# Peptides against a protein of PDB entry 8OXM: the designs that were tried, part 58

Target 1, 371 residues: chain A of PDB entry 8OXM
Amino acid sequence: FKAEFRLAGGVNLPKIIDCVGSDGKERRQLVKGRDDLRQDAVMQQVFQMCNTLLQRNTETRKRKLTICTYKVVPLSQRSGVLEWCTGTVPIGEFLVNNEDGAHKRYRPNDFSAFQCQKKMMEVQKKSFEEKYEVFMDVCQNFQPVFRYFCMEKFLDPAIWFEKRLAYTRSVATSSIVGYILGLGDRHVQNILINEQSAELVHIDLGVAFEQGKILPTPETVPFRLTRDIVDGMGITGVEGVFRRCCEKTMEVMRNSQETLLTIVEVLLYDPLFDWTMNPLKALYLQQRPEDETELHPTLNADDQECKRNLSDIDQSFNKVAERVLMRLQEKLKGVEEGTVLSVGGQVNLLIQQAIDPKNLSRLFPGWKAWV

## One batch from the design tools (peptide; aimed at target 1 V11 L215 F364)

Design b2_p21_1_s2 (made by RFdiffusion4, then SolubleMPNN; from b2_p21_1, 12 letters changed)
Fold by OpenDDE base, seed 3:
Structure b2_p21_1_s2 (fold): chain B 371 residues (1-371), chain A 21 residues (1-21)
Amino acid sequence: as target 1 above (371 residues)
Amino acid sequence: SALEERNRKIVENLQLALESM
């Protein structure tokens, strides 16, 4: 290990450390504190499995449909080492950085990212109708700019076109696999983009199996398909390449039902894999930046007194695990809202749900649904 | 450590499940 470290930014201030391997190669490592990296490690293995399934199929292999993965070494329940995704940037940093963000550079007369967030925070406790009206006003005055990512990074037109295709394929693959696994918390800091490949890297995989739906502000979209995400695809938006890549990914997932159910069943019943949403985690994920009073969680609260009958906890856990497996089976059969859909019908419904301003306006303001 | 041995068993079980497919 080198004696020097860098801060990666973000709320948890993860430390970037340089490690020299036994092979003499320097490797950048991200040391996260406070987060349970076991969830990330397990979900990376599930992504590797999904990638194996996608590589076995000729149509998905020809399209190079993959989810970007990273190495996770959990050191404890609250610490670990991640392989630092060198040459990646959070989409939020590119889009809404206060000084040099793409929205400020390309749309200087639009609302600032701060003004948008403030407006949505003011209506956070209001009706769905009031949230929708303010969200539409924000969207009108905050126009998408993510098309400029590929235009800035890839000056050659042929390379630019290939990279825009790689981006669109990466969004499609990660959206469908993320939906099948019930990935939540897809805010603009949890999605990185590779500056060389234009592929997405999803990080912080702690909200899985639709546990985002039981947050104090429930998640209302199957994946992130916001206006900037769509703008990065170019003029056709969600039509053509994105839709076809979603359909081909969904075909592979549905045809791999038994495999995916078996894997998820093993994970859900692993007593080491705490995938369940707890109230403290829910509070942490949806805390307001203004409520960053130093709640040092003196989590020296003795875990002694919640001797709630072990039998009731185990029965409640098993019933939640069974519901997750049943819902996964429904998704893999194309059952949506009690109706069996074709692959094209299911993908169409998911796209419509993800782009619906009514669903987007209901999200927690920290998710930044207007970006 | 006991944690490393536990993580190794999880990886081995997932690998065995992979090899059985």
Scores: peptide ipSAE 0.030, ipTM 0.484, DockQ to the pose 0.021
OpenDDE base, seeds 1, 2, 4, 5: peptide ipSAE 0.000, 0.024, 0.000, 0.014; ipTM 0.275, 0.512, 0.280, 0.470

Design b2_p21_1_s3 (made by RFdiffusion4, then SolubleMPNN; from b2_p21_1, 12 letters changed)
Fold by OpenDDE base, seed 1:
Structure b2_p21_1_s3 (fold): chain B 371 residues (1-371), chain A 21 residues (1-21)
Amino acid sequence: as target 1 above (371 residues)
Amino acid sequence: EAIKELNEKQVLNLKLALESM
């Protein structure tokens, strides 16, 4: 390892380190402290399994449908090493960076990202009607610009077209697999885009198995399909390539039901894998920018009071695991709202739910559903 | 696998780097 490190920024101050392998190659790594990387490692393994299923099917293989994965090495319950996703940028950094973000560059007369966030935070505790009205006002005055990512990075028209297609396929694959695994909505900083491939890399997989629905502000979308995400697909939006890739991904997932259930069952009952949402994690994920000042590190939650009888914890855990498995089985059967849907019907419902401005307006404002 | 390519000193340096966080 090199003796020097860089900070990647953010609250947890992850350290970027460079190491030289026995092969003489330099490898950049991200060292995270105060974070449990076991869930990320498990989700990467599940993504690798999904990729194997997608490669076995001729229709998904021809479409090159894959989820981008990265290496995770958990070292403790609060620390680990991540592969640095070289040549990626957070979509949030590209879109809403305060200095040079694409919204500021291409839409200088629109609301700033800060103005949008402020307006949505002001209505956070208000009615759904008031949230919807303010969200629509924000959307009118904050127009999507993510189409410019491919236009900036890929100047050749044939390359541009192929990269926009790769992006659309990546969004489709990650959306459907993310729905099956219950990843829900994703913060814009937790979606990276590869500057060479235009494929997405999902990082920080701390919300899975629909645990986003039990947050103080519950998720209302099956995956992130916001206006900028759609704008990156070009003029067809969610129609054509995206829809077809979602359908083909869903078809492979549904046809692999037994395999997926078996894998997820083993993971849910692994005593080393805590996927359940705890109140502290829920508060952390939905912290208000104003509340960052008052959380003194003095929650030494003394480990003493969680001597709840091991039996009551185990029964509560088992009931949550059973509900997750049941819901996963429903998704893989195409059961939505008590009705069995075709692959096309299920994918259509999910797309409509994900793009519905009523659902988007109800999301936690910190996750920026207008981006 | 990636851990198996790390020598004990590298693992120790990683632990120390993590304990310093």
Scores: peptide ipSAE 0.000, ipTM 0.300, DockQ to the pose 0.027
OpenDDE base, seeds 2, 3, 4, 5: peptide ipSAE 0.000, 0.000, 0.000, 0.000; ipTM 0.332, 0.290, 0.296, 0.310

Design b2_p21_1_s4 (made by RFdiffusion4, then SolubleMPNN; from b2_p21_1, 14 letters changed)
Fold by OpenDDE base, seed 2:
Structure b2_p21_1_s4 (fold): chain B 371 residues (1-371), chain A 21 residues (1-21)
Amino acid sequence: as target 1 above (371 residues)
Amino acid sequence: SALEERNAQIVKNMEEALAAM
């Protein structure tokens, strides 16, 4: 380890430390404190398993469909070392950075990211109709710019086209795998883009198995397919490559039903894998920026041993785990809202749900559904 | 560490589940 460290920013002030390996190579490490990295570590293993399934299938292998993974070394329940994703940037940093964000650079006459957030926060407790109207006003005055990421990073037209295709495939694979696993909290800081590959890296995997639906503001979309995410695909948007890659990923997932159910069952009943949503985690995930100063996460989730009889906790946990497995089985059968869909029908429904401005307008303002 | 051993056991159980299919 080098004696010097940098702060990565954010509430938990994670430390970026340079490590010299036994091979003499320098590697950047992110030391995260006070976060349970076990969930991220487990979900990275699930992603590696999904990648193995995708590589076994000829159609998904030919399309190079993979979900990007990173190394997680948990040191304790509340600390660990992440392999720092060198050469990645949060999509939010590129899009909505206060000084040099792409929206400000390419659309200087649009609403600022702050104005958009403020407008959506003002209606957070309002009706769905009022949220929808304000969301549509925000969207009209905040136009997508994520197409410029590939244009800025890849000057050669042939490379640019290949990287835009890699991006589109990465969005498709991560969207479908993320939907199957019920990944939530897909805000613009939890999705990194690799500046060399144009592939997405999903971080902070603490909301899985549809636990985002039990947040104080429930998640209403199956994955992030917002206007900037779509703009990064170029002129075809969600049509053509994205849709076909979603369908081929979904086909592999559905054909791997038994494997995925067995893997998820092992994880759900692992007593060290706390995937359940707790009230403190829910408050942290949907905290207002104004409240960021006072909530030191000193609330040890451990101290609220609610002395519910061990039997009642276990029975409640088992019922939630069973419900998660049942819902996973439904997804893998193509059962949506009690109807059995084809792969194309299911993927179409998920795309429509993810791009629906009514669903997007209902999300927590911190998710930044207008980006 | 006990946590590394358990993560290794989770990975092993997942690999065994994948190898059995």
Scores: peptide ipSAE 0.039, ipTM 0.616, DockQ to the pose 0.021
OpenDDE base, seeds 1, 3, 4, 5: peptide ipSAE 0.006, 0.007, 0.024, 0.005; ipTM 0.335, 0.363, 0.450, 0.291; seed 5 fails the geometry check

Design b2_p21_2 (made by RFdiffusion4)
Pose (drawn by RFdiffusion4):
Structure b2_p21_2 (pose): chain A 334 residues (1-279, 317-371), chain P 21 residues (1-21)
Amino acid sequence: FKAEFRLAGGVNLPKIIDCVGSDGKERRQLVKGRDDLRQDAVMQQVFQMCNTLLQRNTETRKRKLTICTYKVVPLSQRSGVLEWCTGTVPIGEFLVNNEDGAHKRYRPNDFSAFQCQKKMMEVQKKSFEEKYEVFMDVCQNFQPVFRYFCMEKFLDPAIWFEKRLAYTRSVATSSIVGYILGLGDRHVQNILINEQSAELVHIDLGVAFEQGKILPTPETVPFRLTRDIVDGMGITGVEGVFRRCCEKTMEVMRNSQETLLTIVEVLLYDPLFDWTMNPFNKVAERVLMRLQEKLKGVEEGTVLSVGGQVNLLIQQAIDPKNLSRLFPGWKAWV
Amino acid sequence: EEELEELEEEELEEAREKLRE
């Protein structure tokens, strides 16, 4: 074990450690004290199940739809450990870096990230109209730059297109699974982009199962489909590879709702922390009902096809009205 | 940036309190 450890930041102060194994290769682990990783363990297990189901299905096997997973080992009710992701860089560090940010490097005339953060802080005390107007003004003077990422990393057109296609497929699959699982904490620091495979990886998974509505600032989108992601998917935008991949993933999930419910039914017997406190679990049953409704496409008794559900999700995600009410720290304009 | 981080931490603490209820 290495004698030094680093802090990853945050109120809980997670610890980062390095271990040297028998082969001598250093492996980085993240011990997360005062937090419950049992929910993250369930998230990783359902991620692996979805990846296996996508691999089993011939329609998705050809499209090579995969979900990037990292091992999470719970150690107690209030602690645990997880595998650190190597060879990845934060999206916000690449895009909105103060020193060498992509938006500053490409578009120096556009508004800086500090100006946008100042405007968002000043407008949080305003009404809906002023928030919508400021958001539209910010979007007018802030063009997406993320499309140049692979352009700056993959000079060969074949590799460049391969990496762009893998990025698009990984974004579609992660967005579908996050909507199904109700993942809400999807700001720039929770998503890591690989420098080689160019596949997005979700690392935080801190809050899910429709927890953004509980937060003071509700989460009005099911997944992150901001202007930067859409521009980086290519000229075709959401139409094309993203829509088809979303439809395929939704079909696979509708075909495997039994396996998904079997995986998620681990609750109601060993409830995790932050629940059933202050004295058949209530919230667990509620989230199971919500997940079942999402999977069956019933909601309030209405039937919705896979294509219609995908179109509705795209419309909700790209709607500026929903983006205006989001948390300023979520970086909806980014 | 710092003010945004404080706001995010406050919202997470309040959410935890609501979950515990």

Design b2_p21_2_s1 (made by RFdiffusion4, then SolubleMPNN; from b2_p21_2, 10 letters changed)
Fold by OpenDDE base, seed 5:
Structure b2_p21_2_s1 (fold): chain B 371 residues (1-371), chain A 21 residues (1-21)
Amino acid sequence: as target 1 above (371 residues)
Amino acid sequence: DEELKKMYEEALKALREKLRA
């Protein structure tokens, strides 16, 4: 281990450490000190299986549709080493990091990231109508800039075009796989972009199986398809390459129904995989920036021993697991709101839900739906 | 399907072994 560490962005201030292996190779490692890395490790295995399904299909293989994966080595229930994706940056660091963020550089006369967050926090407890109006004002005065990521990193026009297509394919694959698995908490610090490949790396996989819908501020979008995410695709936006890659990914997922159901069933009943939302985790995920100062780490591990009778916990757990499996089966059949949709119809509905300003305005302000 | 199920059971077993170590 080198004596120097760098802080990665985000609430938990994960430490990036450089490790020299016994082979003399330097490897970057992310040390997380507070998160249960078991959830990340399990979800990485599910992503590897989804990648195997995508590689078996000729149409998804030709398009190189994959979800990026990383190695997780859990050290304890609350600590572990991630094999850090070398040459990745959080999309939030590129877009909205202090004075050097792309929004400040390319749109210096727009609202600051701080002004946008403040405006949305002021309406957090207000009506959906008031949230929508303020969100539209924020969006009008905070225009997307993520197109500049590929323009800054890839100076050759042919390479630039190829990398923009790689980005669009990565967004499509991760969006559909993430929707099928019910992946939540997709804020701008939990999505990394690879500076060489332009592919996305999803981290902090602790909100899965639609458990984001039972947060105090429920998640209202199937995946992150915000204005900056769309701007990175270029002039066609969600049309053409993105839509076709979503449809081909969804087709593979629907045709793999029995395999995916069997996999998720084994996970849901694994006693080592705590996927259920608990009140402390819900409070932690939706903390206010003002609350970051006062919540000392005195969330003692011991207060998780609210020994509700083991029997009542087990019956409640089994009923939640059954509902998750039923909802997964519906998604894989194309059942949305009681209606059976084609692959194209289902993908279209999900895109419309993800880009709807009414859905985006209802998200927790820390999710930064205007970015 | 059986091969993917087997790969998953092996991956889950390897994960459980790493989580118990």
Scores: peptide ipSAE 0.021, ipTM 0.471, DockQ to the pose 0.022
OpenDDE base, seeds 1, 2, 3, 4: peptide ipSAE 0.000, 0.010, 0.006, 0.017; ipTM 0.253, 0.433, 0.376, 0.443

Design b2_p21_2_s2 (made by RFdiffusion4, then SolubleMPNN; from b2_p21_2, 8 letters changed)
Fold by OpenDDE base, seed 2:
Structure b2_p21_2_s2 (fold): chain B 371 residues (1-371), chain A 21 residues (1-21)
Amino acid sequence: as target 1 above (371 residues)
Amino acid sequence: DEELEKMYNEALEELRKKLRE
């Protein structure tokens, strides 16, 4: 370990530790000190299994459809070493990093990221109609710029085109796999982009199995397909490559139903995998920037007295696990809102749900649905 | 199927090992 740590910029960003491996190579390691890295480790293994399924299918293999994975070494319930994805940047850092963000650089006359957030926070407790109106005003005055990521990083036109395709494929694969697993909390800091491959790396996998729907502000989209995410695909947007890659990923997932159900069942009943949403986690995920100062969770509250009857907790847990498995089975059968859909019909519904400004306007302002 | 089951069991055993550490 080098004695020098670099703070990745930002109050909540994990400590980057430069480690010299036994091979003499310097590897950046991310030390998260508060997050349950066990959840990330579990979900990375599930992603590896999904990648194996995708590699076995000829159509997904030809398209190189993979979800990017990173090595997680959990060291304790509260600490672990993440192999830092070298050469990745949060999409939020590229897009909305204060004065140097792509929105400020390419759209200097648009609303600032702060103005957009403020406007959406002001209506957070308002009606869905008022949220929608303000969201549409924000969107009109905050136009997408993520197309410039590939243009800045890849100057050769042939490389640029290949990287834009790699990005589009990565968004498609991660969106469908993420939907099947019920992955939530897909805000712009939890999605990294690889500056060399243009592939997405999803981090902070603690909201899974649709537990984002039980948050105080429930998640209303199946995955992140916001205007900047779409703009990064270029002129074709969600049509063509993205849609076809979603359909082929969904086809593999649906054809692997029994395997995926068995995998998720074992994980749901693993006593070491805390996938359930708790009130403290919900508060942390939807905390206001102004409230971050006061709630030091004195996690010194005695673990002893919440011996609620192990039987009642176990019964409630089992009912939630059963409901998660039932919903996963429905997704893998193409059952949406009580109707059985084709792969194309299901993917179309998910795309429409993800891009619907009514659904996007209902999200927690910290999710930054206008980005 | 057997290779998937083996990879799954190996991944679960690695997971269970990492979760027990």
Scores: peptide ipSAE 0.007, ipTM 0.431, DockQ to the pose 0.021
OpenDDE base, seeds 1, 3, 4, 5: peptide ipSAE 0.006, 0.006, 0.007, 0.000; ipTM 0.392, 0.395, 0.396, 0.249

Design b2_p21_2_s3 (made by RFdiffusion4, then SolubleMPNN; from b2_p21_2, 10 letters changed)
Fold by OpenDDE base, seed 5:
Structure b2_p21_2_s3 (fold): chain B 371 residues (1-371), chain A 21 residues (1-21)
Amino acid sequence: as target 1 above (371 residues)
Amino acid sequence: DKELQEMYNKALEELRKKLRE
């Protein structure tokens, strides 16, 4: 192990360490807390199952539709190491790094990432109308640049085109699988891009089964399909390859309803898999500047006492688990807002919900919906 | 949903109050 570590970003500030194997090869590893690693490990098993379903279908196999997975290795009772995908970068580090982010390099006259965040934080407690107006002003003065990722990494035009397609397919597969599983907290530090494959790696999988909707600032989008995410697809945007890959992924998920329900049911009742949102976790995920000064010392001590008042939640746990299963069954039947939709209709609704500036403007400012 | 969110918001406000005391 090297003595040096860096922070990867995200909620728990996971440490990236460089490890030299017995084979003399350097491997980057992500060190996280125990509880986060268990949640990530369980969700990686679900992603591997989804990949198996996608590989069985001819149309999804032909398109190479997969969700990227990583290995979780427990180190101790309190810590573990994720096999960090060597050659990945957080999309937030590429786009909005304070020193040399792509927005600063390609759009030097636009608002800084700090100015955008400040403007959205100032309206955080305001009306939805005021949030929408400020979000539209931010979006006008902060134009997307994620197209430059593939242009910087892939100089050959044929390779560039292939990698842009791989990116678009990865966004589509992870968006639909993430929607079915109710995956939340998709901020720009929890999504990595592989610098060789252009595929996305989703990390920090602790907000699942639509638990992002019960946060103090509810999540209002089914997945991350922000302007930079769309810009990375090129001139066609959400049309053509992305839409078709979403539809083919959704077809496989809907046709696998019984298998998906059975596995999610086992996971919801697994006593080792804490998927429920708790007040400390929500406070940590949606920390306000007012809360930053006070929370750092006390979070380690009160974690035991807040877990005790959650014991009255045992009767509510079964009701929440039943509701999660019912909502999963609705998604897999194409039931949206009480209406049964076709695969194309359901995918269209989800795309419209994800790109709607009214939904994006209502997200927590830390999610960075303008990126 | 709304009832769970209200219970959750109340528990968060109580927690934020305890952290400020």
Scores: peptide ipSAE 0.113, ipTM 0.777, DockQ to the pose 0.061
OpenDDE base, seeds 1, 2, 3, 4: peptide ipSAE 0.006, 0.007, 0.021, 0.048; ipTM 0.383, 0.417, 0.446, 0.705

Design b2_p21_2_s4 (made by RFdiffusion4, then SolubleMPNN; from b2_p21_2, 9 letters changed)
Fold by OpenDDE base, seed 2:
Structure b2_p21_2_s4 (fold): chain B 371 residues (1-371), chain A 21 residues (1-21)
Amino acid sequence: as target 1 above (371 residues)
Amino acid sequence: DEELKKMYEEAMKELREKLRE
């Protein structure tokens, strides 16, 4: 290990430590001190299996549809080494960094990221109608700028075009795979972009199997397809490449139903994979900025007392696991709201749900749905 | 399918072994 460390951005202020591997390569390691890296490790294995399915299909292989994976080496139940993806940046750092964010640089007369967050926090406990009105005002005064990421990083027009396509394919693949697995908590700090490939890297995979829907403020979108995410695709937006890549990914997932169900069943019943939402995790994910000061998570509460009512917890767990499997089976059959949809119909519904400003306005303000 | 299941079971076994150390 080098004696120097850098703080990564984010609530947990993970330490970036440079280490020299046994292969003599310097690797940046993210030392997350409190996150259960087991969830990330398990989900990375699922992503690798999804990538194997996508590589077996000729249409997805030709399009190079992959979900980006990173190495997770869990060192203990509470510590692990993430092989930090060198040359990645959180999309939130690029877009809404307080000092030099792309919104401030390209749209200096728009609302600040802080003003947008404040406005949405003020209406957090208000009606859906009031949330929608304020969200629309925020969106009008906070215009998307993520197109400039590829323009800043890739000066050659041919390279720029290829990287914009790589980005669009990465968004499509991760969105559909993420929807099938029920990935939540897709805020702007949990999505990294690779500065060389323009591909997305999803981190903090602790909200899976639609457990984001049972948060105090439930998740109302299948994946992140906000205005900046769409702006990064360029002029075509969600039409053309994105839609076609979503459809081809969904086709492979639906045709792999038995495999995916078997994998997820083994995951759900793995005693080391705590995918369930707990109240402390829910509070942590939806903390108010005012509450950040008091919750030092003294997660020093002994693991002992949660052992008590194992039987009732186990029956409730099994019922939740069965519901997750049933919902996964529905998704893989194209069953949405009791109707069987074609791949194109299902993908269209998911895109419409993800871009609907009514759904976006209902999200927790910390998710930053206006970005 | 069985091959992917086996690869998963092996990967999860390796993960479980690493989490016990």
Scores: peptide ipSAE 0.030, ipTM 0.624, DockQ to the pose 0.022
OpenDDE base, seeds 1, 3, 4, 5: peptide ipSAE 0.027, 0.027, 0.024, 0.028; ipTM 0.542, 0.569, 0.584, 0.609

Design b2_p21_3 (made by RFdiffusion4)
Pose (drawn by RFdiffusion4):
Parts: C-alpha cells; structure tokens; sequence
Structure b2_p21_3 (pose): chain A 334 residues (1-279, 317-371), chain P 21 residues (1-21)
C-alpha cells in the first residue's frame, strides 16, 4: 500500500489510495467514508445486468451498446470503497476551465463561465420570467463547443467517426438507464469522458431514484441532454443515432422488466442508511412502484409506446423551460 | 487528478443552515 493519500474534495472528504499488486501495477481506489455505497453497489449491479441484456439481444449486439461500469465494494453500512476511473477527464474541466477552457479558446468573444455563474447567482432571487429571460440571453451568447473534442483528439476521419458514434451510443444508453433509475445529480463533475474510447462514465451516482425533487431545487429533466452534448453528437443532433439507440434500449428494458425487477428487489429486507430512521419499507416500496411504472410505461394509467416515450423524454430534456428552473451549479447552459 | 463534489449534499446543507437561522 502507498504511504500517501489525496483528498478528492467535498464535505465528506473521500480518500484516494494507491495499491501495488503482485504484478507491480499501481491501482487507484476511492474509500468513501461517512457514505453508504450500497445504493451505488445496486446501481453497478443493475448497470452490469443492463449491459449483459444488451449484449444478449441481437439487435443491440450489432450496435455494440455497452455501459461503462466500475467495481464498488461496500465495506459497512456507512463506508465502502470503489474503483477509481483511469484515463478519463471531467467534462467541465475540458469545457469550462478557467485557464484553458474550450469555450474560452474557441469563442473568446462569448461570455465567460464566471460571468454566467455571476448572472445565475444574481438571478436566483428573481422570479420565473427573469430567470427564463436571463437563461435565454446566456444561451444566445454561449454557443456549444464540445463538438470539437474528437476533432482535437482524432485527426483520422475514420477513428474520429468511430469515436463519435461510440460517444453517441454511450450517451443514449446512459441517458436511458439514468431515466429508468431516476438519476438526477448529473452536473459536469459527475461525468468523465474517456480520452481513448470517448465513452461517458458516470462516477458519482450519489443521489438517484427520483431524489432531485426532494432537493430544494427540483430536477426537471430525466437526464443531461444539454446543448454541448447534442452538438457533440453531430450535425443530426438528437435525431438519428440517439433516437434509435434510445428506442432499442427502451425495447430491451420492456422485454427484460422481469430481470430488472428481480435485480432491484434486493431492498425491503436490508434497508440502507438514511432510510427507515427517526422511529415492506415505505420509500423502497414507493421507488419500486415508480420503477415498475416507468418500465411498463403506465404512469397514471396511460399507455405510451417506446417511440413516444423517447420523444417525450427528448422534449423534456431539451426544453429551455425545464432547464431554467434547474440548479445554477448544475450548469444547464453548459 | 479530478475532484468529486455533490451538489445535492451542498444544497441540503445550505437549506438546513437556513432553517436553523
């Protein structure tokens, strides 16, 4: 074990350690004290199940739809450890870096990230109209730059298109699974983009199962589909590869709702921390019902096709009205 | 190395501080 450890930041102060194995290769691990990773263990297990189901289905096997997963090992009710992701860079560090940010490098005339943060801080005390107007003004003077990422990393057009296609597929699959699982904490620091495969990886998974509505600032979107992601998917935008991949993933999930419920039914017997405190779990049953409703497409008794559900999700995600009410730190304009 | 923060936790702590105040 290495004698030094680093801090990853945050109120809980997670610890980063390096271990040298028998082969001598250093492996980085993240021990997360004062936090419960059992929910993250369930998230990783359902991620692996979805990846296996996508691999089994012939329709998705050809499209090579995969979910990037990292191992999470719970060690106690209030602690655990997880595998650190190597060869990945944060999206916000690439895009909105103060020093060498992509938006500053490409569009120096556009508003800086500091100006946008100042405007968002000044507007949080305003009403809905002022928030919508400021958001539209910010979007008018802040064009997406993320489309140049593979352009700056993959000079060969074949490799460039391969990486862009893999990025689009990974974004579609991750967005579908996150909507199904109710993942809300999807700001720039929770998503890591690989420097080689160009596939997005979700690393935080801190809050899910429709927890953003519990937060003071509700999460009005099911997944992150901001202007930068859509521009980086290509000229076609959400239409094309993203829509088809979302439909295929939704079809696979509708076909495998039995396996998904079997995986998620680990609750109601060993409830995790932050629940059933302050004295057939209530919130576990509620989230199971919500997941079942999402999977069956019933909601409030209404039937919805896979294509209609995908179109509705796209409309909700790209709607500026929903983006205006989001948390300023979520970087909806980014 | 990259950093990890949780906006959810920051929001909760800010809202609690406001309630206490």
Amino acid sequence: FKAEFRLAGGVNLPKIIDCVGSDGKERRQLVKGRDDLRQDAVMQQVFQMCNTLLQRNTETRKRKLTICTYKVVPLSQRSGVLEWCTGTVPIGEFLVNNEDGAHKRYRPNDFSAFQCQKKMMEVQKKSFEEKYEVFMDVCQNFQPVFRYFCMEKFLDPAIWFEKRLAYTRSVATSSIVGYILGLGDRHVQNILINEQSAELVHIDLGVAFEQGKILPTPETVPFRLTRDIVDGMGITGVEGVFRRCCEKTMEVMRNSQETLLTIVEVLLYDPLFDWTMNPFNKVAERVLMRLQEKLKGVEEGTVLSVGGQVNLLIQQAIDPKNLSRLFPGWKAWV
Amino acid sequence: DYTITSLAEEQREEALEEKEE

